# Peptides against a protein of PDB entry 7SID, part 5

Target 1, 151 residues: chain A of PDB entry 7SID
Amino acid sequence: LHMYLMLLKELPGEEYPLPMEDVLELLKPLSNVCSLYRRDQDVCKTILNHVLHVVKNLGQSNMDSENTRDAQGQFLTVIGAFWHLTKERKYIFSVRMALVNCLKTLLEADPYSKWAILNVMGKDFPVNEVFTQFLADNHHQVRMLAAESIN

## One batch from the design tools (peptide; aimed at target 1 G73 A81)

Design b1_p9_8_s2 (made by RFdiffusion4, then SolubleMPNN; from b1_p9_8, 3 letters changed)
Fold by OpenDDE base, seed 4:
Structure b1_p9_8_s2 (fold): chain B 151 residues (1-151), chain A 9 residues (1-9)
Amino acid sequence: as target 1 above (151 residues)
Amino acid sequence: AAPPSLLLE
């Protein structure tokens, strides 16, 4: 786990994206890792914080390529899963804050949620619509973070 | 196959 997290942390930002092939290989085990540690709040928070780099990489890629779509799908699958578990009240505020940061980054890359759509249990949830729900989060710090992301 | 969200449950 720690080696994998370190790899995620070392991903280049938006300015220097990785080859999409490398991104795909990195994303491939991510869902399994998340599933294995789904009940560990600290690990989930760390994962969410580190996958921010993936969004930054995707934003600089050719969105018309098959590999980009594949990477996009792999990432959104994970985010959707965290969103689903958040709705089930399984995550503390610190994990939700990390998720908000992911959603913020997605909105920066795709402000109108053309591709940033979470599919959960067969239903589509555009990230811009999902994001607004955190403005009404039960925890004040989450609400503040969401609000700060807007203005 | 189970949906991705269920894999994390």
Scores: peptide ipSAE 0.050, ipTM 0.721, DockQ to the pose 0.323
OpenDDE base, seeds 1, 2, 3, 5: peptide ipSAE 0.049, 0.049, 0.048, 0.049; ipTM 0.726, 0.722, 0.722, 0.724

Design b1_p9_8_s3 (made by RFdiffusion4, then SolubleMPNN; from b1_p9_8 with P2A N6L)
Fold by OpenDDE base, seed 4:
Order: C-alpha cells, then structure tokens, then sequence
Structure b1_p9_8_s3 (fold): chain B 151 residues (1-151), chain A 9 residues (1-9)
C-alpha cells in the first residue's frame, strides 16, 4: 500500500502530464486498494489526497482519446464510491475534507461538469451539484473548505 | 460492471 501511495504522490501535476498509458496502469489497482481499506479513515484520506494529482493530469489530456476516457472512468468510479459512502455517513470529516479537495480540482479541470460526472448505482451526479452539498456539511471545517474553494 | 458503491463494499 505505502509504495503504491508513494507512486500516486509522485504523479506530476498539470505542468507535465504523464503519458496516459502510465496513468492507466497506476489507476488499475486503485479501486481494489480503496475497497480493501474502505474502513480505514486515514488510508482513505491519504488516497484521496494523492489522487489529486491524477485529476490535474487528466485535465491536461485530450479527452477524445480512448485512454483518457478510460482513465477518467476509473478515477470517477473511485470518487463516486467515496461520495456514496460519504452519503452513507461512513467517513469522518477529515476524509470528507480530502474528498472536497478532489471535487474542487475536478471543477477546476471541468467547471461545467461535462465529463466530471459521478455515476453511482446507475444515477448520474454532476460534480458541481455534488460539491454544493458540502457547503452544508455538518462539520464546520468541511463547510469552510467548500466555501473557500468557491472564493 | 458493478456500481462504484459495490466495488468498495
């Protein structure tokens, strides 16, 4: 896990996007890792913090590429799962903070949620709509982070 | 494929 997390952490940002093939290889085990550690709040927080780099990288890629769409799908699957579990009140505020940061980054890359759409249980949830809900989060720090992200 | 929630449950 820790080696995998290190690889996620070392992903370059928007200044130097990785080849999409490399991104795909890194994303392939992500769902399984998240599933395995879904009940570990600290690990989930760390994962969410590190996948911020993936969002930044995807934002610099050609969305018409099949590989880009594949990477996007794999990433959104993970985010959608975290969102769903958040709705089920399974995550503490620190994990929700990390999720908000991911959503913020998604909105920066796709302000109109053209591709940043979470599909959960067959239903589509545009990230811009999802993000708005965190403005009313029960924890003040989550609300503050969400509000600051809009400013 | 399984929905995201099922992948993490």
Amino acid sequence: as target 1 above (151 residues)
Amino acid sequence: SAPPSLLLE
Scores: peptide ipSAE 0.046, ipTM 0.716, DockQ to the pose 0.373
OpenDDE base, seeds 1, 2, 3, 5: peptide ipSAE 0.045, 0.045, 0.044, 0.045; ipTM 0.711, 0.716, 0.714, 0.716

Design b1_p9_8_s4 (made by RFdiffusion4, then SolubleMPNN; from b1_p9_8, 3 letters changed)
Fold by OpenDDE base, seed 1:
Structure b1_p9_8_s4 (fold): chain B 151 residues (1-151), chain A 9 residues (1-9)
Amino acid sequence: as target 1 above (151 residues)
Amino acid sequence: MAPPSLLLE
């Protein structure tokens, strides 16, 4: 886990995107890692903070590429799962803060949720719609972070 | 791929 997280942390930012094939390789174990550590709040927060680099890379890619669509799908699956568990009140505010940052970055890349759509339990939820729900989060810091992103 | 909820539940 540590090595994987370090790799995610060291990803270049938006100004220096990685090849999509490399992004795909990084995403392959992500869902499994998240599943294994879903009950560990600190690990979940760390994962969400580090995958911000992935979102930035996805935003710089051509959406018409098969690799891009594949990467987007894999990433959105993970984000959708975290969001679903958030709805079930499984995560403390610090994890939700990290999730909001991921959603914020997605909206920066795809403001109209053309590709940023979470599929949870067979239903589609555009990220812009999902993001709006955090304006009513129980924790004031989460609400503030969400509000800062919209206004 | 399995639904996201099933992956993390």
Scores: peptide ipSAE 0.042, ipTM 0.697, DockQ to the pose 0.408
OpenDDE base, seeds 2, 3, 4, 5: peptide ipSAE 0.039, 0.038, 0.040, 0.040; ipTM 0.692, 0.688, 0.689, 0.689

## One batch from the design tools (peptide; aimed at target 1 N32 R38 G73 T77)

Design b1_p10_1 (made by RFdiffusion4)
Pose (drawn by RFdiffusion4):
Structure b1_p10_1 (pose): chain A 151 residues (1-151), chain P 10 residues (1-10)
Amino acid sequence: as target 1 above (151 residues)
Amino acid sequence: HTESLEEFLE
């Protein structure tokens, strides 16, 4: 777990992007890793805080081949799964704050929501519309974080 | 993608 979190945190870089196949190799075990630790709040928070680093390389669309959409879908389905589970009151405010940070990073990467759309229950939600929903949260810290990051 | 999503949610 430590090895995988370290690789996720360190390998992606903004100045010189990785090949997309390497991004796919990084994102391949993430679904299983998240599946094992669905119950644990601390691990989930740590996982989200570490995966928010991959958006810098994911946001590149110059080489918009099939690998780009495959990697974007692989990441967005996990983010959408966390959001859906959060809507059902299944995570504490720490995981919600980490998810807010991830969504803010996604908004930074794709302001127009061309590709950053969460898919859940056969429906699609743009990240910008989802982000404003956190202004009505039951925890003050998450609301303040969303209000401050609303810019 | 659907299979990875269903596995995580189950």

Design b1_p10_1_s1 (made by RFdiffusion4, then SolubleMPNN; from b1_p10_1, 9 letters changed)
Fold by OpenDDE base, seed 2:
Structure b1_p10_1_s1 (fold): chain B 151 residues (1-151), chain A 10 residues (1-10)
Amino acid sequence: as target 1 above (151 residues)
Amino acid sequence: MEEMYNKIMS
């Protein structure tokens, strides 16, 4: 876990995007890691903070290639799962803060939710609609963070 | 993708 998180942390940012093939390789073990540590709040927070780099890379890709769609799909599957668990009140505010940051970054890359759509329990939820729900979060810091993304 | 989702949610 530690080695993987370090690798994820050291991923180049938006200014230096990785080839989509490299992004796919990085995403491959992510779902397994999330499955194993979904009940660990600190690990989940760390994962969400580090995958921000992946979101930035995905947003830089203008080509609608098969690899791009695959990478987007795998990433959105993970985010969708975290959102689902959030709706089930499984995560404390600090994890939700990290999730909001991911959603914010997604909206910056895809403001019209053309590809940023979460599929949860077989239903599609555009990220812009999902994001709006955090404006009514029970924790004031989460609401404030969400509100800051609107202006 | 559904398989990945189910794995995380299991």
Scores: peptide ipSAE 0.663, ipTM 0.958, DockQ to the pose 0.956
OpenDDE base, seeds 1, 3, 4, 5: peptide ipSAE 0.662, 0.662, 0.662, 0.661; ipTM 0.958, 0.958, 0.958, 0.958

Design b1_p10_1_s2 (made by RFdiffusion4, then SolubleMPNN; from b1_p10_1, 9 letters changed)
Fold by OpenDDE base, seed 2:
Structure b1_p10_1_s2 (fold): chain B 151 residues (1-151), chain A 10 residues (1-10)
Amino acid sequence: as target 1 above (151 residues)
Amino acid sequence: MEEMYNRIMS
């Protein structure tokens, strides 16, 4: 786990996008890691914070590429699962804060949710609609973060 | 993708 998280942390930011092939390789074990540690709040927060680098890379990539669509799909699957667990009240505010940051970054890359769509239990939820729900979050810091992202 | 989702939610 530590080594994998370190790899995610050390990913270059938006200024230096990774080849999509490298992004795919990093995403491959992500769902398994999330499955194993979904009940660990600290690990989930760390994962969400580190995958921000992946989101930035995906936003700059050629959306017409098959590899890009594949990477986007895998990433959105993970985010969708975290959102689903959030709806089930499984995560404390700090994890939700990290999730909001991911959603914010997605909206910056795809304001109209053309590809940023979460599929949960077979139903599609555009990220812009999902994001709006955090404006009514029970924790004031989450509401504030969501509100700041609207501007 | 559905398989990945189900794995996380299992």
Scores: peptide ipSAE 0.645, ipTM 0.957, DockQ to the pose 0.950
OpenDDE base, seeds 1, 3, 4, 5: peptide ipSAE 0.644, 0.643, 0.641, 0.643; ipTM 0.957, 0.957, 0.956, 0.957

Design b1_p10_1_s3 (made by RFdiffusion4, then SolubleMPNN; from b1_p10_1, 8 letters changed)
Fold by OpenDDE base, seed 1:
Formats: structure tokens, C-alpha cells, sequence
Structure b1_p10_1_s3 (fold): chain B 151 residues (1-151), chain A 10 residues (1-10)
């Protein structure tokens, strides 16, 4: 786990994107890691903070590429699962803050929701609609962060 | 992708 998290942390941002093939390799084990540590708040927070760099890389790629679509799909699957668990009140505010930051970065990378759509329990949710629900979060800092993303 | 989604939620 530690080695994998370090690799995610070292992923270059928007200014120096990785080849999509490398992004795919990093995303392949992500869902498995999340399944193993979904109940660990610290690990979930760390994952969400590190995948911010992945979002930036995904936004810089050609949307017509098969590899890009695969990478986006793998990423959105994980984010959708974390959103679902958030609705089930499984995460403390610090994890929810990290999730909102990730969603904010998604919206910045794809402001027209061409690909930034979460599928949760068979229903599609554009990222901006997900932000709307965080406006009603029980924690004031989460509400404030969500509000910044909408305006 | 659905399998990965369900795995995380299991």
C-alpha cells in the first residue's frame, strides 16, 4: 500500500502530464486498494488527495482515445463508490473535504461534463449535481468548499 | 467497471 500511494503522490500535474498508458497502469490496482481500505479514513483521505494529479492528467488527454476513456472509467468508478459511501455516512468530514476537492478538480478539467459523470447505483450524476448535495453537508467547512465549486 | 464498483461497496 505504501509504495502504491507514493507512486500516486509523485504523479505529475497538468503542467507535466504523463502518457495515458502510464496513467492506466497506475489506475489498474486502485479499485482493489479502495476495496481493501474503504473503512480506513486515513487511507481513503490519502488516496483522494493523491488522485487529484490523476484528474489533471485525464483532462489533458484526447477524449477520442480508447485509453483515455478506459482511464476515465476506472477513475470515475472509484469516485462514484466513494460518493456512495459518503451518502451512507461512512466518512468523516476530512475525507469528505478531500472528495469535494477531487470533484472540484474534475469540474475544472471538464466544465461541460463531457466525461465527468458519476454512475452510482445505476444512475448518472454530473459532477455539478454532486456538488449541490454537498451544500447540505453537516460540516460547515465541507459546505463552504462545495459552494466555492459551484460559483 | 460495474464489477469494480460493486467490489468496493462489498
Amino acid sequence: as target 1 above (151 residues)
Amino acid sequence: MEEDYQRILS
Scores: peptide ipSAE 0.586, ipTM 0.945, DockQ to the pose 0.950
OpenDDE base, seeds 2, 3, 4, 5: peptide ipSAE 0.579, 0.583, 0.582, 0.584; ipTM 0.944, 0.945, 0.945, 0.945

Design b1_p10_1_s4 (made by RFdiffusion4, then SolubleMPNN; from b1_p10_1, 9 letters changed)
Fold by OpenDDE base, seed 1:
Order: C-alpha cells, then structure tokens, then sequence
Structure b1_p10_1_s4 (fold): chain B 151 residues (1-151), chain A 10 residues (1-10)
C-alpha cells in the first residue's frame, strides 16, 4: 500500500502532465486498494489527496483518445464509490474535504460535466450536481470549501 | 467499471 501511495504522490502536476499510458497503469490497482481500505479514513484521505494529480492529467489530455476515456472511466468509478459511501455517512469531514477537492478539480477541467459524470447504483450523476450537495454538508469546513469554488 | 464499483461497495 505505502509503495503504491508513494507512486501516486510523486505524480507530476498540471505543469508537466504524465503520458496517458502511465496514468492508466497507475489507475489499474486503484479500485482494489480502495476496496481493501475503504474503512480506513486516513488511507482514504491520502488516496483522494494524491489522485488530485491524476485529475489534472485527465483534464489536460485529448478527450477523443480511447485511453483518455478509459482512464476517466476508471477514475470516476472510484470517485463515485467514495461519494456513495459519503452519502451513507461512512467518512469523516477530512475525507469529505479531500473528495470535494477532487470534485472541484474535475469541475475546473470540465465545467459543464460533459465527461465528469458519476455512475452510482446504475444512475448517472453529473459532478456539478454532486458538488452542489456539499454546500449543505453538516461540517462547516466542508461547506466553506465547496462555497469557495462557487464564488 | 461496474465490477470495480461493485467490488468497492461490497
């Protein structure tokens, strides 16, 4: 786990995007890691913080590329699962903060949620719709973070 | 992706 998290942490930011092939390779084990550690708040927070770099890479890639669509799909599957677990009150505010940051970054890359759509329980939820719900989060810091993206 | 989602939610 720690070795994988270290690799995620070392991902370059928006200024120097990774090749999509490398992004795909790093995303392959992500769902498995999330499945194993979904009950560990610290691990989930760390994962969400590190995948911010992945979101930035996805936003800079060619939207017509098959590899880009594949990477986006794998990433959004994980984000959708984390959001679903959030709705079930499985995550403390610090994890929700990290999730909001991911959603914020997605909206910066895709303001109209053309590709940033979460599929949860067989239903599609555009990220802009999902993001709005955090404006009413029970924790004030989460609400404030969400509100910063609006104004 | 559906299998991955189900695995996380299981």
Amino acid sequence: as target 1 above (151 residues)
Amino acid sequence: NEEAYQKIMS
Scores: peptide ipSAE 0.625, ipTM 0.949, DockQ to the pose 0.949
OpenDDE base, seeds 2, 3, 4, 5: peptide ipSAE 0.624, 0.624, 0.622, 0.622; ipTM 0.949, 0.949, 0.949, 0.949

Design b1_p10_2 (made by RFdiffusion4)
Pose (drawn by RFdiffusion4):
Structure b1_p10_2 (pose): chain A 151 residues (1-151), chain P 10 residues (1-10)
Amino acid sequence: as target 1 above (151 residues)
Amino acid sequence: SYFQEKVEEY
């Protein structure tokens, strides 16, 4: 777990992007990793805080081949799964704060929501519309974080 | 395996 978190945090870089096949290799086990630790709030928070670093490489669309959409889908389905589980009151405010940080990073990467759309229950939700929903949260710290990052 | 099933569905 430590090895995977360290690779996720360190390998992606903004100045010189990785090949997309390497991004796919990085994102391949994430789904199983998140499945094992679905119950644990601390691990989930750490996982989100470490995966928010891959958006810098994911946001590149110059080489918009099939691998780009595959990697974007692999990441967005996990983010949507976390968001759906959060809507059902399944996570504490720490995981919600980490998800807010991830969504803010996604909004930074794709301001027009061309590709950053969460898919859940056969429906699609743009990240910008989802982000404003956190202004009505039951925890003051998450609301303040969303209000401050609304810019 | 909730997350793993969601990736396979995609």

Design b1_p10_2_s1 (made by RFdiffusion4, then SolubleMPNN; from b1_p10_2, 5 letters changed)
Fold by OpenDDE base, seed 1:
Structure b1_p10_2_s1 (fold): chain B 151 residues (1-151), chain A 10 residues (1-10)
Amino acid sequence: as target 1 above (151 residues)
Amino acid sequence: SLFTQAVEEA
């Protein structure tokens, strides 16, 4: 876990995007790592904070690339799972804050949710619709973070 | 788990 998190932490930011092939390699174990530590709030928060670099990379990528679509799919699968457990009230506010930051970054890259769509239990949920639900979050800091994206 | 199930269904 720690080695994996270190790799995620060292990813270049939006100004220096990684080759999509490298992004794909980093995403491959992500679902398994998240599943193993799903009950650890601190680890989940850390993972979500680190994958912000991945979100930024995906937003700067050419959507016509097969690798881009593959990476988007793998990433959205993980985000969808976190959102699903959030709806089940399994995560504390700090984890939800990190998730909102991921969703916010996705909306900056895809404001109309053309590709940013979460598939959970066989049903599609556009990120823009998912994001608005956090405006009614029980924790004030989560609501405030979500509201910052609107104004 | 719910996470595993959600990932598998996506």
Scores: peptide ipSAE 0.094, ipTM 0.766, DockQ to the pose 0.419
OpenDDE base, seeds 2, 3, 4, 5: peptide ipSAE 0.090, 0.088, 0.088, 0.088; ipTM 0.763, 0.759, 0.739, 0.750

Design b1_p10_2_s2 (made by RFdiffusion4, then SolubleMPNN; from b1_p10_2, 6 letters changed)
Fold by OpenDDE base, seed 4:
Structure b1_p10_2_s2 (fold): chain B 151 residues (1-151), chain A 10 residues (1-10)
Amino acid sequence: as target 1 above (151 residues)
Amino acid sequence: NLFTKAVEEA
């Protein structure tokens, strides 16, 4: 886990995207790692914080390639799972804050949720619609972060 | 396992 998280943390920012092939390799174990540690709040928070780099990288990629669509799909699957469990009240505020940051970054890359759509249990949830729900989060810090992230 | 199910079905 530590090695994997380190790799995610070291991803180049938005200005210097990785080749999509490299992004895909990093995304391959992501769902499994998240699943294994889904009950560990601290690990989930850390994972979500680190995958911000993935979102930033994906946002700078051309939407036309199959690899880009594949990478986006794999990432959105994971985010969708976190969202689903959030709706089930499985995550504390610190994890939700990390998720909000991920959603914010997605919206920066795709403000109109053209591709940023969470598919959970066969249903589609546009990220912009999902994001607004955090404005009414039960925890004040989550609401504040969401409100701050609107800009 | 909600996470696993969500990931697998998506």
Scores: peptide ipSAE 0.211, ipTM 0.805, DockQ to the pose 0.508
OpenDDE base, seeds 1, 2, 3, 5: peptide ipSAE 0.208, 0.209, 0.207, 0.199; ipTM 0.806, 0.806, 0.804, 0.813

Design b1_p10_2_s3 (made by RFdiffusion4, then SolubleMPNN; from b1_p10_2, 5 letters changed)
Fold by OpenDDE base, seed 5:
Structure b1_p10_2_s3 (fold): chain B 151 residues (1-151), chain A 10 residues (1-10)
Amino acid sequence: as target 1 above (151 residues)
Amino acid sequence: SLFTEEVEKR
């Protein structure tokens, strides 16, 4: 876990995007790692903070390529799982704030949720609709972060 | 778990 988190932390920012082939290699173990540590709030927060770079890379990529579609699907699966567990009240506010930052970055790349759609248990949830739910979050800092993202 | 179920979809 430590080495994997270090690798995610060292990912280049949006000014230096990674090739989709590299993104796919990084995403391949991510869902399994998240599943294993889903009950660890600190690990989940750290993962969500680090995958912000992945979101930025996806937003700057050509969505017409096969590798981009594959990377998009793998990433959205992870975000969808975190969101669904959030609906089940499994995560503290600091984890939810990290998730909101991921959703914000997705909306910056896809404001109308053309491709940013979470498929959870066979149902589609556009990220713009998912995002508005955080405006009514129980924690004031989460509501404020969501509101600042809209303005 | 939800993560396990989501992984099985792909």
Scores: peptide ipSAE 0.081, ipTM 0.744, DockQ to the pose 0.585
OpenDDE base, seeds 1, 2, 3, 4: peptide ipSAE 0.080, 0.072, 0.075, 0.077; ipTM 0.742, 0.752, 0.737, 0.735

Design b1_p10_2_s4 (made by RFdiffusion4, then SolubleMPNN; from b1_p10_2, 5 letters changed)
Fold by OpenDDE base, seed 4:
Structure b1_p10_2_s4 (fold): chain B 151 residues (1-151), chain A 10 residues (1-10)
Amino acid sequence: as target 1 above (151 residues)
Amino acid sequence: SLFTEAVEKA
């Protein structure tokens, strides 16, 4: 886990996106890692904070290839799972704040949720619709972050 | 994904 998190943390910013092949390699173990630590609030927060770079890389990609769609799909599946567990009230506010930041970055890349759609339990949820729910979050800091991030 | 499936089964 530590090595994987370090790798995620060291991802370059939006100005220097990784090749999609590298992004896919980074995403490959992500679902498993998240699954293993889904009940650990601190680990989930850290993961969500680090995958911000992945979102930025996906958003900066102008390539419309199979690899891009694959990477987007894998990432959205993970985000969808985190959101689903959030709806089930499984995560504390600090994890939800990290998730909001991920959703914000997705909206920056896809404001109209053309591809940023979470599929959970066989149903599709556009990220822009999902994001607005955090404006009514029970924790004031989450609401504030969502309000600041909406624009 | 495995993560999503695990959530669905929880």
Scores: peptide ipSAE 0.080, ipTM 0.758, DockQ to the pose 0.296
OpenDDE base, seeds 1, 2, 3, 5: peptide ipSAE 0.069, 0.075, 0.074, 0.057; ipTM 0.760, 0.746, 0.765, 0.755

Design b1_p10_3 (made by RFdiffusion4)
Pose (drawn by RFdiffusion4):
Structure b1_p10_3 (pose): chain A 151 residues (1-151), chain P 10 residues (1-10)
Amino acid sequence: as target 1 above (151 residues)
Amino acid sequence: SLPDVSKLLE
């Protein structure tokens, strides 16, 4: 777990992007890793705080081949799964704050929501519309974080 | 393009 978190945190870089196949290799075990630790709040928070570093390489669309959409889908389905589970009151405010940070990073990467759309229950939600929902949260810290990052 | 994440949801 430590090895995978370290690789996720360190390998992606903004100045010189990785090949997309490497991004796919990084994102391949993430679904299983998240599946094992669904119950644990601390691990989930750590996983989110570490995966929010992949958006810098994911946001590149110059080489918009099939691998790009595959990697974007692989990341967005996990993010949507966390959001859906959060809507059902399944996570504590720490995981919600980490998810807010991830969504803010996604908004930074794709302001127009061309590709950053969460898919859940056969429906699609743009990240911008989802982000404003956190202004009505039951925890003051998450509301303040969303209000401050609303810019 | 969209992988299965049903194990995470279950």

Design b1_p10_3_s1 (made by RFdiffusion4, then SolubleMPNN; from b1_p10_3 with K7S L8F)
Fold by OpenDDE base, seed 3:
Structure b1_p10_3_s1 (fold): chain B 151 residues (1-151), chain A 10 residues (1-10)
Amino acid sequence: as target 1 above (151 residues)
Amino acid sequence: SLPDVSSFLE
């Protein structure tokens, strides 16, 4: 786990995007790692903070390739799962803060949710619609973070 | 070929 997290942490930001092939290699085990540690708030927070770099990389890529679609699918599956568990009140505010940051970054890359759509239990949820729900989050810091993202 | 959210929640 720690080695994997270190790799995620060392990802470059939007200024220096990684090749999509490298992004895919990092994303493929991500769902399994997240699933294994889904009950650990600290690990989930750390993962969500680190995958911000992945979102930035996805936003700069050409969306018209199989690899891009695969990367988007891998990432959105993880985000969808975190969102689902958030709705079930499984995560504390600090984890939700990290999730909102991921959603914010997705909206910056895809403001109209053309590809940023969460599929959870067979239903589609555009990220722009999902994001607005955090404006009514129970924790004031989460609401504030969501609000400043749309202003 | 893509993982399912259901598998994440198992």
Scores: peptide ipSAE 0.167, ipTM 0.840, DockQ to the pose 0.619
OpenDDE base, seeds 1, 2, 4, 5: peptide ipSAE 0.165, 0.032, 0.159, 0.156; ipTM 0.837, 0.699, 0.836, 0.836

Design b1_p10_3_s2 (made by RFdiffusion4, then SolubleMPNN; from b1_p10_3, 3 letters changed)
Fold by OpenDDE base, seed 1:
Structure b1_p10_3_s2 (fold): chain B 151 residues (1-151), chain A 10 residues (1-10)
Amino acid sequence: as target 1 above (151 residues)
Amino acid sequence: SLPDVSSFLS
């Protein structure tokens, strides 16, 4: 886990995006890693914080390539799962804060949710609609983080 | 092939 997290942490951001092939290779094991540690709040927070770099890379990529769509799908699957478990009140505020940061970054890249759509249990949820739900989060810091992004 | 949320939740 720590080796994998180190790779995610060292991923270049918006200024120096990685080739989509490299991003895809990093995303392939992500779902399995998240699944194994889904009940560990600290690990989940760390994962979500590190994958911010992936979101930034996806936003700077050519959206027309098959590799881009594949990478987007791999990433959105994980975000959708975290959001679903959040709705089931499985995560503490610090994990939800990290998730909101991911959603915020997605909205910066895709403000109209053209590709940023979470598929959960066979249903589609545009990220912009998902994001607004955090404005009503039970924790004040989560609400504040969500609110500052719309200004 | 893309994984789905069910794989994460299983």
Scores: peptide ipSAE 0.186, ipTM 0.849, DockQ to the pose 0.634
OpenDDE base, seeds 2, 3, 4, 5: peptide ipSAE 0.178, 0.180, 0.183, 0.186; ipTM 0.845, 0.847, 0.846, 0.849

Design b1_p10_3_s3 (made by RFdiffusion4, then SolubleMPNN; from b1_p10_3, 4 letters changed)
Fold by OpenDDE base, seed 3:
Parts: structure tokens; sequence; C-alpha cells
Structure b1_p10_3_s3 (fold): chain B 151 residues (1-151), chain A 10 residues (1-10)
């Protein structure tokens, strides 16, 4: 886990995107890592904070390739899982803050949710619709963060 | 193909 998190942390930002092939290699173990530590709030927060770099890289890629679609699918699956567990009130506010930041970054890359769609239990949820739910979050800091993103 | 994250939802 530690080595994997270090790799995520060292990813360059939007200014210097990684090749999609490198993004895919980093995404391959992500779902398993997240699943294994889904009950650890601190680890989940750390993972969500680090994958912000992945979102930035995905947003700058050509969306018309198989590798891009695969990367998007793998990433959105994980985000969908975190969102689902958030709806079930499994995560504290600090984890939800990190999730909102991921969703915000997705909306910056895809404002109209053309590809940023969460599929949870066979149902599709556009990220722009999902994001608005955090405006009514129980924690004031989460609401404030969500509000900042749309102003 | 997408990874199986069914364990996420348990």
Amino acid sequence: as target 1 above (151 residues)
Amino acid sequence: SLPDISSFLD
C-alpha cells in the first residue's frame, strides 16, 4: 500500500500529463486497493486525494481511444463505489471532501457529463447530477466546498 | 473490461 500511494503522490499535475498507458498501469490495482481498505477512513482519504492527479490526466486525453475509455471506466467505477458508500453514510466528512474534489475535477474536464457517468448497480448517474447532492451535505465544510465549485 | 468491485458494496 505504501509504495502504491507514493507512486500516486508523485504523479505530475495537469501541467504535465502522463501518457495514457502509464495512467492505465496505475489504475489497474486501484479497485482492489480501495476495496481492501474501504473501511479505513484515513486510507480512503489519502487515496482520493492522490487520484486527483489521475483525473487531471484523464481530462487532457483524447477521448476517442480504447485505452482512454478503459481508463475512464476503471476510474469511474471506483468513484462510483465511493459515492455509493457515501450515500450509505459510511464515510466521514474528510473523506467526502476528498470525493467532492475528485468530482469537481471531473466536471472541469467534462462539464456536461458526456463521459463522466457513474454506474452503480446497473444504474447510470451523471456526475453533474451527483455533484449537486453535496450542496445538501450534512457537514457545512462539504457544502461550502461544493458551493465554491459552481460559483 | 472493468474490475470487480462487488466487495466494495458489502
Scores: peptide ipSAE 0.168, ipTM 0.847, DockQ to the pose 0.721
OpenDDE base, seeds 1, 2, 4, 5: peptide ipSAE 0.164, 0.161, 0.159, 0.161; ipTM 0.845, 0.845, 0.844, 0.843

Design b1_p10_4 (made by RFdiffusion4)
Pose (drawn by RFdiffusion4):
Structure b1_p10_4 (pose): chain A 151 residues (1-151), chain P 10 residues (1-10)
Amino acid sequence: as target 1 above (151 residues)
Amino acid sequence: VPPFAEFKRR
């Protein structure tokens, strides 16, 4: 777990992007890793805080081949799964704060929501519309974080 | 180990 979190945090870089096949290799076990630790709040928070570093390389669309959409779907489905589970009151405010940080990073990467769309229950939600929902949260810290990051 | 979320191409 430590090895995988370290690789996720360190390998992606903004100045010189990785090949997309390497991004796919990084994102391949993430679904299983998140599945094991669905119950644990601390691990989930750590996983989200470490996976928010991959958006810098994911946001590149110059080489918009099939690998780009594959990797974007692989990341967006995990993010959407976390959001859906959060809507059902399944996570504590720490995981919600980490998800807000991830969504803020996604909004930074794709301001127009061309590709950053969460898919859940057969429906699609743009990240910008989802982000404003956190202004009505039950925890003050998450609301303040969303209000401050609303820019 | 089951997947946390199903794979889907965008």

Design b1_p10_4_s1 (made by RFdiffusion4, then SolubleMPNN; from b1_p10_4, 4 letters changed)
Fold by OpenDDE base, seed 2:
Structure b1_p10_4_s1 (fold): chain B 151 residues (1-151), chain A 10 residues (1-10)
Amino acid sequence: as target 1 above (151 residues)
Amino acid sequence: VPPFAPPRRL
């Protein structure tokens, strides 16, 4: 885990995007890692904070590329799972804060949720629709973060 | 689909 998290942390930001091929390789183990540590709030928060770099990379890539669509699908699977567990009240506010930041970044890249759609339990949920639910989050800091992200 | 299921393809 430590090595993987370190690798994620060292990913270049929006100014210096990675090749999509590299992003794909990094995403391959992500769902398994998240699943294994799903009950560890600190690990989940750390993962979500680090994958912000992945979202930034996806937003600057050719959206018509097969590799881009593959990467998007893998990433959205993970985000959808975190959102699902959030709906089941499995995560404390700090994890939800990190998730909102991911969703915010997705909306910046895809404001109309053309590709940013979470599939949970066989149903599709556009990220813009999902995001608005955090405006009514039980924790004030989560609501504030969601609200300031609108404009 | 359970949480953290195999990744989807768009």
Scores: peptide ipSAE 0.205, ipTM 0.822, DockQ to the pose 0.481
OpenDDE base, seeds 1, 3, 4, 5: peptide ipSAE 0.204, 0.203, 0.202, 0.200; ipTM 0.821, 0.822, 0.821, 0.819

